Peptides against a protein of PDB entry 2V3S. Designs and how they scored, part 17

Target 1, 95 residues: chain A of PDB entry 2V3S
Amino acid sequence: PISLVLRLRNSKKELNDIRFEFTPGRDTAEGVSQELISAGLVDGRDLVIVAANLQKIVEEPQSNRSVTFKLASGVEGSDIPDDGKLIGFAQLSIS

## One batch from the design tools (peptide; made by RFdiffusion4, then SolubleMPNN)

Design b1_p11_6_s2 (from b1_p11_6, 3 letters changed)
Fold by OpenDDE base, seed 5:
Structure b1_p11_6_s2 (fold): chain B 95 residues (1-95), chain A 11 residues (1-11)
Amino acid sequence: as target 1 above (95 residues)
Amino acid sequence: RPPRKFIVEPA
C-alpha cells in the first residue's frame, strides 16, 4: 500500500497530519476521500478537490511526492488563503 | 468493509 499524509488545519486552525494508506486496485481516490469526510477529517465541500489530488498522487507516487491544493471550504473563510501556511489549502504527500 | 484507519497527529 501507499502511505500518505494529508496535512490540513483543523477547526481550531491547528495544522495536523493525517496518515492513512491507499491500496491501488482496492481503493479509489473518490472512496477514500469520502471516508476522510465521514471521519470528520475533511470538509464535505472539499470532496472533489481532495479526490482529484489524491488520484494524482497515487497514480504516480514516485513523481508526485507532494501536492498542495486549494480547499473549497477555505475560499469564503475568515482567513486569507495562503498555500505556504496551508490556510485554505491542504497538502498530500507520500509518507 | 472495516473502517479505514486514520492517524491524526500535530504537524
Scores: peptide ipSAE 0.816, ipTM 0.957, DockQ to the pose 0.965
Fold by OpenDDE base, seed 3:
Structure b1_p11_6_s2 (fold): chain B 95 residues (1-95), chain A 11 residues (1-11)
Amino acid sequence: as target 1 above (95 residues)
Amino acid sequence: RPPRKFIVEPA
């Protein structure tokens, strides 16, 4: 299995790391993204972007060690999106 | 299937 870390801010705007495993051939990017949403860890509006980037990292984990992407849920927020501070952005990486 | 394990910790 592939060991992953999803870094993003919670509802209190605190940065957290979420660790989980992904097994190629058994798991799907969309399926695991839906599980993150069901667990209350990802906003439902971010299904598409999380699934797309999860697919990118698991298809070539040796080359795509880290991906940072804009969240749909952060676009209309009061804070200006910033990829460096992960405001309105999240990061997936291989642990 | 059993629920997936997610480990959450402060960054």
Scores: peptide ipSAE 0.816, ipTM 0.957, DockQ to the pose 0.948
Fold by OpenDDE base, seed 4:
Formats: structure tokens, sequence, C-alpha cells
Structure b1_p11_6_s2 (fold): chain B 95 residues (1-95), chain A 11 residues (1-11)
């Protein structure tokens, strides 16, 4: 399996690393993204963007070691999105 | 199937 880390700010705006595994041929990017949402770790509005970037990283984990992407849930928040601070952005990386 | 394990740590 592929060991992944999703770096994302929680509802208290605290930055956390969420570690999980992905098994190609058994898991799907869409399915695992839904599980992240069900666990309360990802906002439901971010299903599409999380799934897209999860797919990207698991396609070629040797080449795509890290991806940073804008969250739909962060666009209309009070804080201005910032990819450097991961405000309104999340980061997926290979562990 | 069993729930997926997610480990949350302060970054």
Amino acid sequence: as target 1 above (95 residues)
Amino acid sequence: RPPRKFIVEPA
C-alpha cells in the first residue's frame, strides 16, 4: 500500500497531518475521499478536489511526491486563502 | 468492510 499524509487545518484552524494508506486496485480516490469526509476530517464540499489530487498522487507516487490544492470550503471563509500557510489549501504527500 | 484507519497528528 501507499502511505499518504494529508496536511489540513481543522475546524479550529490547527494544522494537522492525517496519515492513511491507499492500496491500488483495491481503493479508489473517490472512495477514500468519501471516507475522509465520513470521518469528519474533510469538508464534504471538498470531495471533488481531494479525490482529483488523491488520484494524481497515487497514479505516480514516485513522481508526484507532494501536491497542494485549493479547497472549495476555504474560498468563502473569513480568512483569505494562502497556499504557503495552507489556509484554504491542503497538501497531500507520500509518507 | 472495516473502517479505514486515519491517524491524526499535529503538524
Scores: peptide ipSAE 0.816, ipTM 0.956, DockQ to the pose 0.959
Fold by OpenDDE base, seed 1:
Structure b1_p11_6_s2 (fold): chain B 95 residues (1-95), chain A 11 residues (1-11)
Amino acid sequence: as target 1 above (95 residues)
Amino acid sequence: RPPRKFIVEPA
């Protein structure tokens, strides 16, 4: 399996690393993204963008070691989005 | 299907 880390700020704006595994041929990007949402770790509005970037990293894990992407849930938040601080952004990386 | 394991830790 592929060991992944999703770096994302929680509801208290605390930055956390969420570690999980992805098994190609057994898991799907959308399925795992839905599991993240069901676990309360990802906002439901971010299903599409998380799934897209998860797909990107798992299809070429050796080339796409890290991807940072803008969250739909962060666009209209009170804080100005900032990819460097991961405000309104999340990061997926290979562990 | 068993629940997926997610390990959450401060970054």
Scores: peptide ipSAE 0.816, ipTM 0.957, DockQ to the pose 0.960

Design b1_p11_6_s3 (from b1_p11_6, 3 letters changed)
Fold by OpenDDE base, seed 2:
Structure b1_p11_6_s3 (fold): chain B 95 residues (1-95), chain A 11 residues (1-11)
Amino acid sequence: as target 1 above (95 residues)
Amino acid sequence: RPPRVFIVEPA
């Protein structure tokens, strides 16, 4: 399996690393993204963007070692999005 | 299928 880390701020605005595995042929990007949402780790509004970037990283993990992307949930938030601080942004990377 | 394991730790 592919070992991944999703770096994302929680509801307290604390930056955390979420570690999980992805098994090609058994898992799907959308399925795992839905599981992240069900676990309360990702906002439901971010299903599409998380799934898209998860798919990107798992399709070529040797080339796509890290991807940073804008969250839909961050756009309407009080804080101004900032990719450097991962405010309104998340990062997926190969562990 | 069994629930997926997510390990959360401070970054």
Scores: peptide ipSAE 0.816, ipTM 0.956, DockQ to the pose 0.966
Fold by OpenDDE base, seed 4:
Structure b1_p11_6_s3 (fold): chain B 95 residues (1-95), chain A 11 residues (1-11)
Amino acid sequence: as target 1 above (95 residues)
Amino acid sequence: RPPRVFIVEPA
């Protein structure tokens, strides 16, 4: 399996790393993204963008070691999105 | 299937 880390801010705006595994052929980017949402770790509005970037990293994990992407849930937030600070952004990386 | 394991830790 592929060991992944999803770095994003929780509801308290604290930056956390979420570690999980992805098994090609058994898991799908869409499915795992839905599981992240069900676990309360990702906002439901971010399903599409998380799934898209998860797919990107798992299809070529040797080449795509890290991807940073804008969250739909962060656009309408009070804080101005900032990819450097991961405000309104999240980062997926290979562990 | 069993629930997926997610380990959360401060970054």
Scores: peptide ipSAE 0.816, ipTM 0.956, DockQ to the pose 0.967
Fold by OpenDDE base, seed 5:
Structure b1_p11_6_s3 (fold): chain B 95 residues (1-95), chain A 11 residues (1-11)
Amino acid sequence: as target 1 above (95 residues)
Amino acid sequence: RPPRVFIVEPA
């Protein structure tokens, strides 16, 4: 399986790493993204963007070691999005 | 299938 880390801020704006595995052929990017949402770790509004980037990283783990993307849930938030600080952004990376 | 394991850690 592919060991992944999803780094994003929680509801308290604290940056956390969420570690999980992805097994090609058994898991799908959308399915795992839905599980992240069901676990309360990802905002439901971010399904599309998380799934898209998860798909990207699992397709070529050695090439796409890290991907940073803008969250839909952060667009109209109180804080100005900042990819460097992962405000309104999240990052997926290979462990 | 069993629930997926997610490990949350402070970054």
Scores: peptide ipSAE 0.816, ipTM 0.956, DockQ to the pose 0.970
Fold by OpenDDE base, seed 1:
Structure b1_p11_6_s3 (fold): chain B 95 residues (1-95), chain A 11 residues (1-11)
Amino acid sequence: as target 1 above (95 residues)
Amino acid sequence: RPPRVFIVEPA
């Protein structure tokens, strides 16, 4: 399996790393993204962008070691999005 | 299927 880390801020704006595994052929990017949402770890509005980037990283994990992407849930937030501080952004990386 | 394991830790 592929060991992944999703780094993003929680509801208290605290930056956390979420570690999980992805098994190609058994898991799907959209399925795991839905599980993240069901666990309360990802906003439901971010299903599309998380799934897209999860797919990107798992299809070529050697080439795509890290991807940073803008969250839909962050666009309408009070804080100005900032990819460096991961405000309104999240990061997926290979562990 | 069993629930997926997510390990959350401060970054």
Scores: peptide ipSAE 0.816, ipTM 0.956, DockQ to the pose 0.967

Design b1_p11_6_s4 (from b1_p11_6, 3 letters changed)
Fold by OpenDDE base, seed 3:
Structure b1_p11_6_s4 (fold): chain B 95 residues (1-95), chain A 11 residues (1-11)
Amino acid sequence: as target 1 above (95 residues)
Amino acid sequence: RPPRVFVVEPA
């Protein structure tokens, strides 16, 4: 399996790492993204962008070691999005 | 299938 880390700010704006595994041929990017949402770890509005970037990293883990992407849930927030501070952004990386 | 394990920790 592929060991992944999703770095994401929680509802209190605290940065956390979420560790999980992905097994190619058994898991799908869409399915695991839905599980993250069901666990309350990802906003439902971010299904599309999380699934797209999860697919990108698992299809070529050796080349795509880290991906940072803009969250749909962060666009309407009061804080200005910032990829360096992961405000309105999340990051997926290979553990 | 069993629930997926997610480990959450401060970054």
Scores: peptide ipSAE 0.816, ipTM 0.956, DockQ to the pose 0.956
Fold by OpenDDE base, seed 4:
Structure b1_p11_6_s4 (fold): chain B 95 residues (1-95), chain A 11 residues (1-11)
Amino acid sequence: as target 1 above (95 residues)
Amino acid sequence: RPPRVFVVEPA
């Protein structure tokens, strides 16, 4: 399996690393993204963008070691989105 | 199937 880390700010704006595994052929990017949402770790509005970037990293994990992407849930927030600070952004990386 | 394991830790 592929060992992944999703770096994302929680509801308290604290930056956390979420570690999980992805098994090609058994898991799907959308399925795992839905599980992240069900676990309360990702906002439901971010299903599409998380799934898209998860797919990107797992299809070529040796080439796509890290991806940073804008969250739909962060656009309407009080804080101005910032990819460097991961405000309104999340980062997926290979562990 | 069993629930997926997510390990959360401060970055």
Scores: peptide ipSAE 0.815, ipTM 0.956, DockQ to the pose 0.968
Fold by OpenDDE base, seed 5:
Structure b1_p11_6_s4 (fold): chain B 95 residues (1-95), chain A 11 residues (1-11)
Amino acid sequence: as target 1 above (95 residues)
Amino acid sequence: RPPRVFVVEPA
């Protein structure tokens, strides 16, 4: 399986790493993204962007070792989005 | 199938 880390700020704006595995041929990017949402770790509004970037990284984990993407849930938040600080952004990377 | 394991830790 592919060991992944989703770096994302929680509701307290604290940056956390969420570790999980992805098994090609058994898992789908959309399915795992839905599981992240069901676990309360990802906002439901971010399904599309998380799934898209998860798909990208698992298709070519050797080339796409890290992807940073803008969250839909962060667009209208109180804080100005900042990819460097992962405010309104999240990062997926190969562990 | 069993629930997926997610491990959350401070970054």
Scores: peptide ipSAE 0.816, ipTM 0.956, DockQ to the pose 0.971
Fold by OpenDDE base, seed 2:
Structure b1_p11_6_s4 (fold): chain B 95 residues (1-95), chain A 11 residues (1-11)
Amino acid sequence: as target 1 above (95 residues)
Amino acid sequence: RPPRVFVVEPA
C-alpha cells in the first residue's frame, strides 16, 4: 500500500496531518475521498478536488511526492486563501 | 468492508 499524509486545517483552524493508506487495485481515489468526508476530516464540498489530487499522487507516487491544492470550502470561508499557510488549501504527500 | 483507519496528529 501507499502511505499518505493529508495536511489541512480542522474546524478550529489547527493544522493537522491525517495519515492513511491507499492500496492500488482495491481502493479508488473517489472512494477514499468519500471516506475522509464520512470521517468528518474533509468538507463534502471538497470531494472533487481531493479525489482529483489523490488520483494524481497515487498514479505516480515516485514522481508526485507532494501536491498542494485549493479547497472549494476555503473559497467560501471568511479567511483569505493562502497556500503557504495552508489556509483554504490542503496538501497530500507520500510518507 | 472494514472502516478505513485515519490517524490524525498535529502538524
Scores: peptide ipSAE 0.816, ipTM 0.956, DockQ to the pose 0.970

Design b1_p11_7_s1 (from b1_p11_7, 7 letters changed)
Fold by OpenDDE base, seed 1:
Structure b1_p11_7_s1 (fold): chain B 95 residues (1-95), chain A 11 residues (1-11)
Amino acid sequence: as target 1 above (95 residues)
Amino acid sequence: AKVLELKRRPR
Protein backbone atom coordinates (compact mmCIF):
# COMPACT_ATOMS: atom_id res chain seq x y z
CA PRO B 1 0.00 0.00 0.00
CA ILE B 2 0.91 3.65 -0.43
CA SER B 3 1.57 5.49 2.83
CA LEU B 4 0.20 9.01 2.75
CA VAL B 5 -0.01 12.02 5.01
CA LEU B 6 -2.71 14.65 4.79
CA ARG B 7 -1.67 17.83 6.55
CA LEU B 8 -4.36 20.34 7.36
CA ARG B 9 -5.60 22.52 10.18
CA ASN B 10 -8.37 21.39 12.48
CA SER B 11 -11.20 23.52 13.82
CA LYS B 12 -8.82 24.99 16.37
CA LYS B 13 -6.47 25.97 13.54
CA GLU B 14 -3.91 23.43 14.73
CA LEU B 15 -1.90 21.53 12.14
CA ASN B 16 -2.59 17.82 11.99
CA ASP B 17 -0.75 15.17 10.02
CA ILE B 18 -3.22 12.46 9.18
CA ARG B 19 -1.55 9.21 8.22
CA PHE B 20 -3.38 6.69 6.11
CA GLU B 21 -2.74 3.98 3.57
CA PHE B 22 -4.06 3.63 0.06
CA THR B 23 -4.05 0.34 -1.81
CA PRO B 24 -4.31 0.74 -5.58
CA GLY B 25 -6.89 -1.49 -7.16
CA ARG B 26 -8.63 -1.91 -3.84
CA ASP B 27 -9.22 1.61 -2.63
CA THR B 28 -10.66 4.54 -4.53
CA ALA B 29 -9.85 8.18 -4.02
CA GLU B 30 -13.52 8.89 -3.51
CA GLY B 31 -13.90 6.12 -0.97
CA VAL B 32 -10.92 7.03 1.15
CA SER B 33 -11.92 10.68 1.03
CA GLN B 34 -15.31 9.70 2.36
CA GLU B 35 -13.61 7.84 5.20
CA LEU B 36 -11.68 10.97 6.09
CA ILE B 37 -14.90 12.94 6.15
CA SER B 38 -16.74 10.29 8.15
CA ALA B 39 -13.95 10.37 10.72
CA GLY B 40 -14.45 14.11 11.08
CA LEU B 41 -10.99 14.84 9.77
CA VAL B 42 -12.04 16.51 6.54
CA ASP B 43 -14.92 18.87 5.90
CA GLY B 44 -17.61 17.37 3.72
CA ARG B 45 -17.42 20.34 1.40
CA ASP B 46 -13.88 19.31 0.54
CA LEU B 47 -14.77 15.87 -0.81
CA VAL B 48 -14.25 16.78 -4.44
CA ILE B 49 -10.92 18.55 -4.05
CA VAL B 50 -9.48 15.96 -1.67
CA ALA B 51 -10.54 13.09 -3.89
CA ALA B 52 -9.14 14.78 -6.97
CA ASN B 53 -5.76 15.37 -5.41
CA LEU B 54 -5.67 11.95 -3.79
CA GLN B 55 -6.29 10.46 -7.21
CA LYS B 56 -3.50 12.55 -8.67
CA ILE B 57 -0.94 11.51 -6.09
CA VAL B 58 -1.76 7.79 -6.13
CA GLU B 59 -1.75 7.46 -9.90
CA GLU B 60 1.91 8.48 -10.00
CA PRO B 61 3.27 8.50 -6.46
CA GLN B 62 6.87 8.57 -7.64
CA SER B 63 6.33 11.78 -9.56
CA ASN B 64 3.70 13.42 -7.38
CA ARG B 65 5.41 13.31 -4.01
CA SER B 66 3.43 16.22 -2.62
CA VAL B 67 0.43 18.27 -3.65
CA THR B 68 -1.00 21.36 -1.99
CA PHE B 69 -4.53 22.39 -2.79
CA LYS B 70 -7.15 24.93 -1.84
CA LEU B 71 -9.99 23.77 0.36
CA ALA B 72 -13.54 24.73 -0.48
CA SER B 73 -14.23 25.02 3.23
CA GLY B 74 -11.50 27.60 3.62
CA VAL B 75 -12.62 30.01 0.93
CA GLU B 76 -15.43 31.54 2.95
CA GLY B 77 -13.51 31.60 6.20
CA SER B 78 -12.44 34.71 8.02
CA ASP B 79 -8.77 33.92 7.58
CA ILE B 80 -7.09 34.78 4.31
CA PRO B 81 -6.07 31.59 2.50
CA ASP B 82 -2.35 30.96 2.54
CA ASP B 83 -0.77 27.89 0.96
CA GLY B 84 2.48 28.41 2.83
CA LYS B 85 0.81 28.36 6.22
CA LEU B 86 -1.83 25.89 5.09
CA ILE B 87 -4.64 28.27 5.91
CA GLY B 88 -7.52 27.27 3.70
CA PHE B 89 -5.16 24.80 2.07
CA ALA B 90 -4.23 21.19 2.67
CA GLN B 91 -1.17 19.21 1.70
CA LEU B 92 -1.12 15.58 0.66
CA SER B 93 2.23 13.82 0.50
CA ILE B 94 3.84 10.43 0.21
CA SER B 95 5.41 9.43 3.51
CA ALA A 1 1.98 19.10 13.95
CA LYS A 2 -0.09 16.52 15.77
CA VAL A 3 0.04 13.09 14.19
CA LEU A 4 -3.18 11.18 13.72
CA GLU A 5 -3.98 7.84 12.17
CA LEU A 6 -7.02 7.28 10.03
CA LYS A 7 -8.78 4.17 11.21
CA ARG A 8 -9.81 2.54 7.98
CA ARG A 9 -13.10 0.77 7.61
CA PRO A 10 -13.02 -2.99 7.29
CA ARG A 11 -12.79 -4.11 3.69
Scores: peptide ipSAE 0.754, ipTM 0.944, DockQ to the pose 0.925
Fold by OpenDDE base, seed 5:
Structure b1_p11_7_s1 (fold): chain B 95 residues (1-95), chain A 11 residues (1-11)
Amino acid sequence: as target 1 above (95 residues)
Amino acid sequence: AKVLELKRRPR
């Protein structure tokens, strides 16, 4: 399986690194993303963007070692989005 | 950063 880390800020604006595995041919990007949401680790509004970027990283893990993307849930927040600080953004990376 | 682990659903 592919070992991944999803880095994003929790409700207290603290950075969390969420470790999970993805098995090609067994898992789907949308399925695993839904598991992240069900666990309360990802906002449901971010299903599409998380799944899209998870698909991107697992299809070519050797070339796509890290991807940073804008969260839909972060747009409506009061904080100014910042990809460097992962405010309104999340990052997926290969462990 | 705090490290968490996703518990995957049973297959």
Scores: peptide ipSAE 0.754, ipTM 0.943, DockQ to the pose 0.934; fails the geometry check
Fold by OpenDDE base, seed 2:
Structure b1_p11_7_s1 (fold): chain B 95 residues (1-95), chain A 11 residues (1-11)
Amino acid sequence: as target 1 above (95 residues)
Amino acid sequence: AKVLELKRRPR
């Protein structure tokens, strides 16, 4: 399996590294993203963008070691989005 | 950063 880390801020603006595995041929990007949402680790509004970027990494793990993307949930937040600080952004990376 | 682990559902 591919070992991944999803880095994003929780509701208290605290940075978290969420570790999870992805098994090609058994898992789907959307399925795992839904699990993250069900666990309360990802906002449901971010299903599409998380799944898209998860797919990007797992389709070519050796080339796509890290991806940073804007969260839909971050747009409506009080803080101005900032990819460097991962405010309104999340990062997926190969562990 | 705080480290968390996703508990995967049974397959």
Scores: peptide ipSAE 0.754, ipTM 0.944, DockQ to the pose 0.938
Fold by OpenDDE base, seed 3:
Structure b1_p11_7_s1 (fold): chain B 95 residues (1-95), chain A 11 residues (1-11)
Amino acid sequence: as target 1 above (95 residues)
Amino acid sequence: AKVLELKRRPR
């Protein structure tokens, strides 16, 4: 399986590294994204963007070692989105 | 950063 880390801020704006595994041919990007949401680790509004970027990283894990993407859940908040600070953004990487 | 683990659903 592919070992991944999803880095994003929790409700208290603290950075968390969420480790999980992805098995090509058995898992789907959407399915694993739904598991992240069901666990309360990802906002349900971010299903589409998380799944899209998870698909990108697992299709070519040697080339796509890290992807940073804008969260739908972060757009309407009081904080201005910032990819460098991972405010309104998340980062997915190969561990 | 705090490290967490996703507990995957049984297959």
Scores: peptide ipSAE 0.754, ipTM 0.944, DockQ to the pose 0.936

Design b1_p11_7_s2 (from b1_p11_7, 7 letters changed)
Fold by OpenDDE base, seed 2:
Structure b1_p11_7_s2 (fold): chain B 95 residues (1-95), chain A 11 residues (1-11)
Amino acid sequence: as target 1 above (95 residues)
Amino acid sequence: ASVLELKRRPL
């Protein structure tokens, strides 16, 4: 399996590193993203963007070591999105 | 930062 870390801020604006595994041929990007949402770790509005970036990183994990992307939930928030501070952004990386 | 783990469900 591929070991991944999803870094994003929780509801208290605290950074969390969420570890999870992805097994090609068994898991799907959308399926694992839905599990993250079900666990309360990802906002449901972010299903599409998380799944898209998860798919990107697992299709070529040797070259796509890290991806940072804008969250749909962050756009509607009060804070101005900032990729450097991961405000309204999340980062997915290979462990 | 805190470290969390996603507990996967059986497929």
Scores: peptide ipSAE 0.705, ipTM 0.925, DockQ to the pose 0.878
Fold by OpenDDE base, seed 5:
Formats: C-alpha cells, structure tokens, sequence
Structure b1_p11_7_s2 (fold): chain B 95 residues (1-95), chain A 11 residues (1-11)
C-alpha cells in the first residue's frame, strides 16, 4: 500500500498530520476521502477537493511526492487562506 | 503538529 500523510488544521487551528494507507486496485480516492470525513478528520465540504488530489498523488506517487490544495471549508472562514501556513489549505504527501 | 492515524473500515 501507499503510505500517505494529510496535513491540515483542526477546528482549533492546530496542525495535524493524518497518516493513512491507500491500496491501488482496492481503494478509491473518493472512498478513502469519505472515510476521512466519517472519522471527523476532514470537513464534508472538502470531499471533492480531497478526493481529486488524493487521486492525483496515488496515480504517480513517485512523481507527485506532495500536493497542496485549497479547501472549500476554508473559503468562508475567518482567516485569510495561506498555503504556506496551511490556513484554508491542506497538504497530501507520500511518507 | 499532532500525529493521527486513520483507522480504515472493512471493504
């Protein structure tokens, strides 16, 4: 399986590294994203963007070592989005 | 940063 880390801020604005595995041919990007949401680790509004970027990274994990993307849940937030600080952004990376 | 692990559900 592919070992991944999803880095994003929790409801207290603290950075978390969420470790999970993805097995090509068995898992789907949408399915794993739904599991992240069901576990309360990802906002449900971010299903589409998380799944899209998860698909991107697992298609070529050796080439796409990390991807940073804007969260839908961060657009209407009180803080101005900042990819460097992962405010309104999340990062997927290969462990 | 805190480290968490996703516990996967059975397929």
Amino acid sequence: as target 1 above (95 residues)
Amino acid sequence: ASVLELKRRPL
Scores: peptide ipSAE 0.705, ipTM 0.925, DockQ to the pose 0.895
Fold by OpenDDE base, seed 3:
Structure b1_p11_7_s2 (fold): chain B 95 residues (1-95), chain A 11 residues (1-11)
Amino acid sequence: as target 1 above (95 residues)
Amino acid sequence: ASVLELKRRPL
């Protein structure tokens, strides 16, 4: 399996690293993304963008070691989105 | 940063 880390801020705006595994041929990007949402670790509004970027990283993990993407849940918040600070953004990386 | 692990459900 591929070992991954999803870094994003929780409801208290603190950074968390969420470790999880992805097995090609058994798991799907959307399926694992739904598990992250069901666990309360990802906002349901972010299903599409998380799944898209998870698919990108697992299809070529040797080349796509890290991807940072804008969250739908962060667009209309009080804080201005910032990819460097992961405000309104999340990051997926190969562990 | 705090570290968490996603516990996957059986397929």
Scores: peptide ipSAE 0.704, ipTM 0.925, DockQ to the pose 0.907
Fold by OpenDDE base, seed 4:
Structure b1_p11_7_s2 (fold): chain B 95 residues (1-95), chain A 11 residues (1-11)
Amino acid sequence: as target 1 above (95 residues)
Amino acid sequence: ASVLELKRRPL
């Protein structure tokens, strides 16, 4: 399996590194994204963008070692989105 | 940053 880390801020605005595995041929990007949401680790509004970027990283993990993307849940938040600080953004990377 | 682990559901 591919070992991944999803870095994003929780509801208290604290950065968390969420470790999870993805097995090509068994897992789907949407399925694993739904598991992240069910665990309360990802906002349901972010299903599409998380799944899209998860798909991107697992299809070519040697080339796509890290991807940073804007969260739908962060667009209308009180804080101004900032990819460097991962405010309204999340980062997927190969562990 | 704190480290968390996603416990996967059985397939």
Scores: peptide ipSAE 0.705, ipTM 0.925, DockQ to the pose 0.900

Design b1_p11_7_s3 (from b1_p11_7, 8 letters changed)
Fold by OpenDDE base, seed 1:
Structure b1_p11_7_s3 (fold): chain B 95 residues (1-95), chain A 11 residues (1-11)
Amino acid sequence: as target 1 above (95 residues)
Amino acid sequence: AKVETLVRRPL
């Protein structure tokens, strides 16, 4: 399995690392993303972007060690998006 | 899948 970390701010704006495994052939990017959403760890509006970036990493984990992407849920937020501070952005990386 | 959350830093 591929060990991954999703770095993302929670509802209290605390920066969290969410660790999970992805097994090719068993898991799908969309399925795992939906699981994260159902657990309340990812906003449902971010399904598409999380799944897309998860797919990108797991298909070439040696080449795509880290990806940072803009969240749909962050666009309408009160804070100005900032990829360096992961405000309105999330980061997926290989553990 | 097993999911674990670690709090790092506040905003």
Scores: peptide ipSAE 0.174, ipTM 0.790, DockQ to the pose 0.133
Fold by OpenDDE base, seed 3:
Formats: structure tokens, sequence, C-alpha cells
Structure b1_p11_7_s3 (fold): chain B 95 residues (1-95), chain A 11 residues (1-11)
């Protein structure tokens, strides 16, 4: 399996690392993304973007060691999105 | 500080 870390801010704006595994041929990017949403760790509005970037990283984990992407849930918040601070952005990386 | 959370672990 591929060991991954999803880094994003929680409801208190604290930076958290969420570790999980992905097994090619058994798991799907959308399925795992839905599990993260069901666990309350990802906003449901971010299903599409999380799944797309999870697919990108698992299809070539040797080349795509880290991806940072804009969250739909962060666009209309009070804080200005910032990829460097992961405000309105999340990061997936190979553990 | 950061929080580490393990969401999915092999049985």
Amino acid sequence: as target 1 above (95 residues)
Amino acid sequence: AKVETLVRRPL
C-alpha cells in the first residue's frame, strides 16, 4: 500500500496531518476521499478536488511526492487563501 | 504544534 499524509487546517484553523493508506487495485481515489469526508476530516464540498489530487499522487507516487491544491470550502471564507500557509489549501504527500 | 491522526490502518 501507499502511505499518504493529508495536511490541512481543522475548524480551529490548526494545522493537522492525517495519515492513511491507499491500496492500488482495491481502493479508488473517490472512495477514499468519501471516507475522509464521512470521518469529518474533509469538507463535503471538497470531494472533487481531493479525489482529483489523490488520483494524481497515487498513479505516479515516485514522481508526484507532494501536491498542494485549493479547497472549494475555503474560497468564500473570511481568510484570504494562501498555499504557503495552507489557508484555503490542502497538501497531499507520500509518507 | 500539529496533530497526527491515523485514519486508515491495516487490520
Scores: peptide ipSAE 0.111, ipTM 0.747, DockQ to the pose 0.451
Fold by OpenDDE base, seed 5:
Structure b1_p11_7_s3 (fold): chain B 95 residues (1-95), chain A 11 residues (1-11)
Amino acid sequence: as target 1 above (95 residues)
Amino acid sequence: AKVETLVRRPL
C-alpha cells in the first residue's frame, strides 16, 4: 500500500498530520476521501479537491511526492488563505 | 483505510 499523510489545520487551527494507506486496486480516491470526511477529519466541502489530489498522487507516487491544494472550506473563512502556512490549503505527501 | 491523526508540533 501507499502510505500517505494529509496535512491540514483542524478546527482549532492546529496543523494535523492525517496518516492513511491507499491500496491501488482496492481503494479509490473518492472512497478514501469520503472516509476522511466521515471520520470528521476533512470538511465535506473539500471532497472534490481532496479526491482529485489524492488521485494525482497515487497515480504516480514516485513523481508526485507532495501536492498542496486550496480547500473549498477555506475560501470564505476568516483567515486569508496561505499555502505556505497551510491556511485554507492542505498538503498530501508520500510518507 | 486505516486512518491515524497526529497533531503536528510547531517547528
Scores: peptide ipSAE 0.178, ipTM 0.791, DockQ to the pose 0.148
Fold by OpenDDE base, seed 2:
Structure b1_p11_7_s3 (fold): chain B 95 residues (1-95), chain A 11 residues (1-11)
Amino acid sequence: as target 1 above (95 residues)
Amino acid sequence: AKVETLVRRPL
């Protein structure tokens, strides 16, 4: 399996590292993303973008070691999006 | 999948 870390801020704006595994051929990017949403760790509005970037990293994990992407849930927030501080952004990386 | 969460730091 591929060991991954999803770094993003929780509802209290605390930066979290969410560790999980992805098994090619068994898991799907959308399925795992839905699990993260069901666990309350990812906003449901971010399903598409999380799944897309998860797919990108697992299809070539040796070259795509880290991807940072804008969250749909962060666009209309009060805080200005900032990829450096992961405000309105999340980072997915190979553990 | 096994999911673990670590709080790194506040905003």
Scores: peptide ipSAE 0.174, ipTM 0.790, DockQ to the pose 0.133

Design b1_p11_7_s4 (from b1_p11_7, 7 letters changed)
Fold by OpenDDE base, seed 3:
Structure b1_p11_7_s4 (fold): chain B 95 residues (1-95), chain A 11 residues (1-11)
Amino acid sequence: as target 1 above (95 residues)
Amino acid sequence: ASVLELKRRPR
């Protein structure tokens, strides 16, 4: 299995590192993304973007060690999105 | 940063 970390801010705007595993051939990017949403760790509006970037990493984990992407849930917020500060952005990486 | 683990559903 591939060990991954999803870094994103919680409802209190504090950074969290969420560890999870992905098994190629058994898991799907969309399926695991749905589990993250069901656990209350990812906003449901971010299903598409999280799944797309999870797929990108797991297809070539040795080359795609980290990806940072804009969240749909953060676009309409009061805070200006910033990839460096992970405001309105999340980061997915190989642990 | 706080560290959490996703508990996966049974396969």
Scores: peptide ipSAE 0.726, ipTM 0.936, DockQ to the pose 0.902
Fold by OpenDDE base, seed 2:
Structure b1_p11_7_s4 (fold): chain B 95 residues (1-95), chain A 11 residues (1-11)
Amino acid sequence: as target 1 above (95 residues)
Amino acid sequence: ASVLELKRRPR
């Protein structure tokens, strides 16, 4: 399996590193993203963008070591999005 | 930062 880390801020604006595994041929990017949402770790509005970037990183994990992407939930938030501070952004990386 | 682990559903 591929070991991944999703870094994003929680409801208290604190950074969390969420570790999870992805098994090619058994898992789907959308399926695992839905699990993240069901666990309350990802906002449901971010299903599409998380799944898209998860798919990207698992397609070529050796080449796509890290991806940072804008969250849909962050756009509607009060804080100004900032990829460097991961405000309104999340980072997915190979562990 | 805190470290969390996703508990995967049975497959």
Scores: peptide ipSAE 0.727, ipTM 0.936, DockQ to the pose 0.913
Fold by OpenDDE base, seed 4:
Structure b1_p11_7_s4 (fold): chain B 95 residues (1-95), chain A 11 residues (1-11)
Amino acid sequence: as target 1 above (95 residues)
Amino acid sequence: ASVLELKRRPR
C-alpha cells in the first residue's frame, strides 16, 4: 500500500498530520476520501477536491510526492486563505 | 502539529 499524509487544520485551527494507507486496485480516491469525512477529519464539502488530489498522487506517487490544494470549506471562513500557512488549504504527500 | 491515524473500514 501507499503511505500518505494529509496535513490540514482542524476546527480549532490546529495543524494535524493524518496518516493513512491507499492500496491501488482495492481502494478508490473517492472511497478513502469518504472515510476521512466519516472520521470527522475532512469537511464533507471537500470531498471533490480531496478525492481529485488523492487520485492525482496515487496515479504516479513517484512523480507526485506532494500536492497542495484549496479547500472548499475554507473559502467561506473568516480567515483569509493562505497556501503557505495551510489556511483554507490542505497538503497531501507521500510518507 | 499533531499526528493522527485514519482507521480504515474493513474490506
Scores: peptide ipSAE 0.726, ipTM 0.936, DockQ to the pose 0.901
Fold by OpenDDE base, seed 5:
Structure b1_p11_7_s4 (fold): chain B 95 residues (1-95), chain A 11 residues (1-11)
Amino acid sequence: as target 1 above (95 residues)
Amino acid sequence: ASVLELKRRPR
């Protein structure tokens, strides 16, 4: 399996590193993304963007070691989005 | 800051 880390801020604006595994041929990007949402670790509004970037990283994990993407849940938030600080952004990387 | 692990659903 591919060991991944999803880094994003919680409701207290603190960074969390969420570890999870992805098994090609058994898992789907959307399926695992839904599990992240069901666990309360990802906002449901971010299903599409998380799944898209998860698919990107697992299809070529050697080339796509890290991807940073804008969260839908962060667009209308009080904080100004910042990819460097992961405000309104999340980062998915190979562990 | 905090490290969490996703508990996967049984298949």
Scores: peptide ipSAE 0.725, ipTM 0.935, DockQ to the pose 0.905

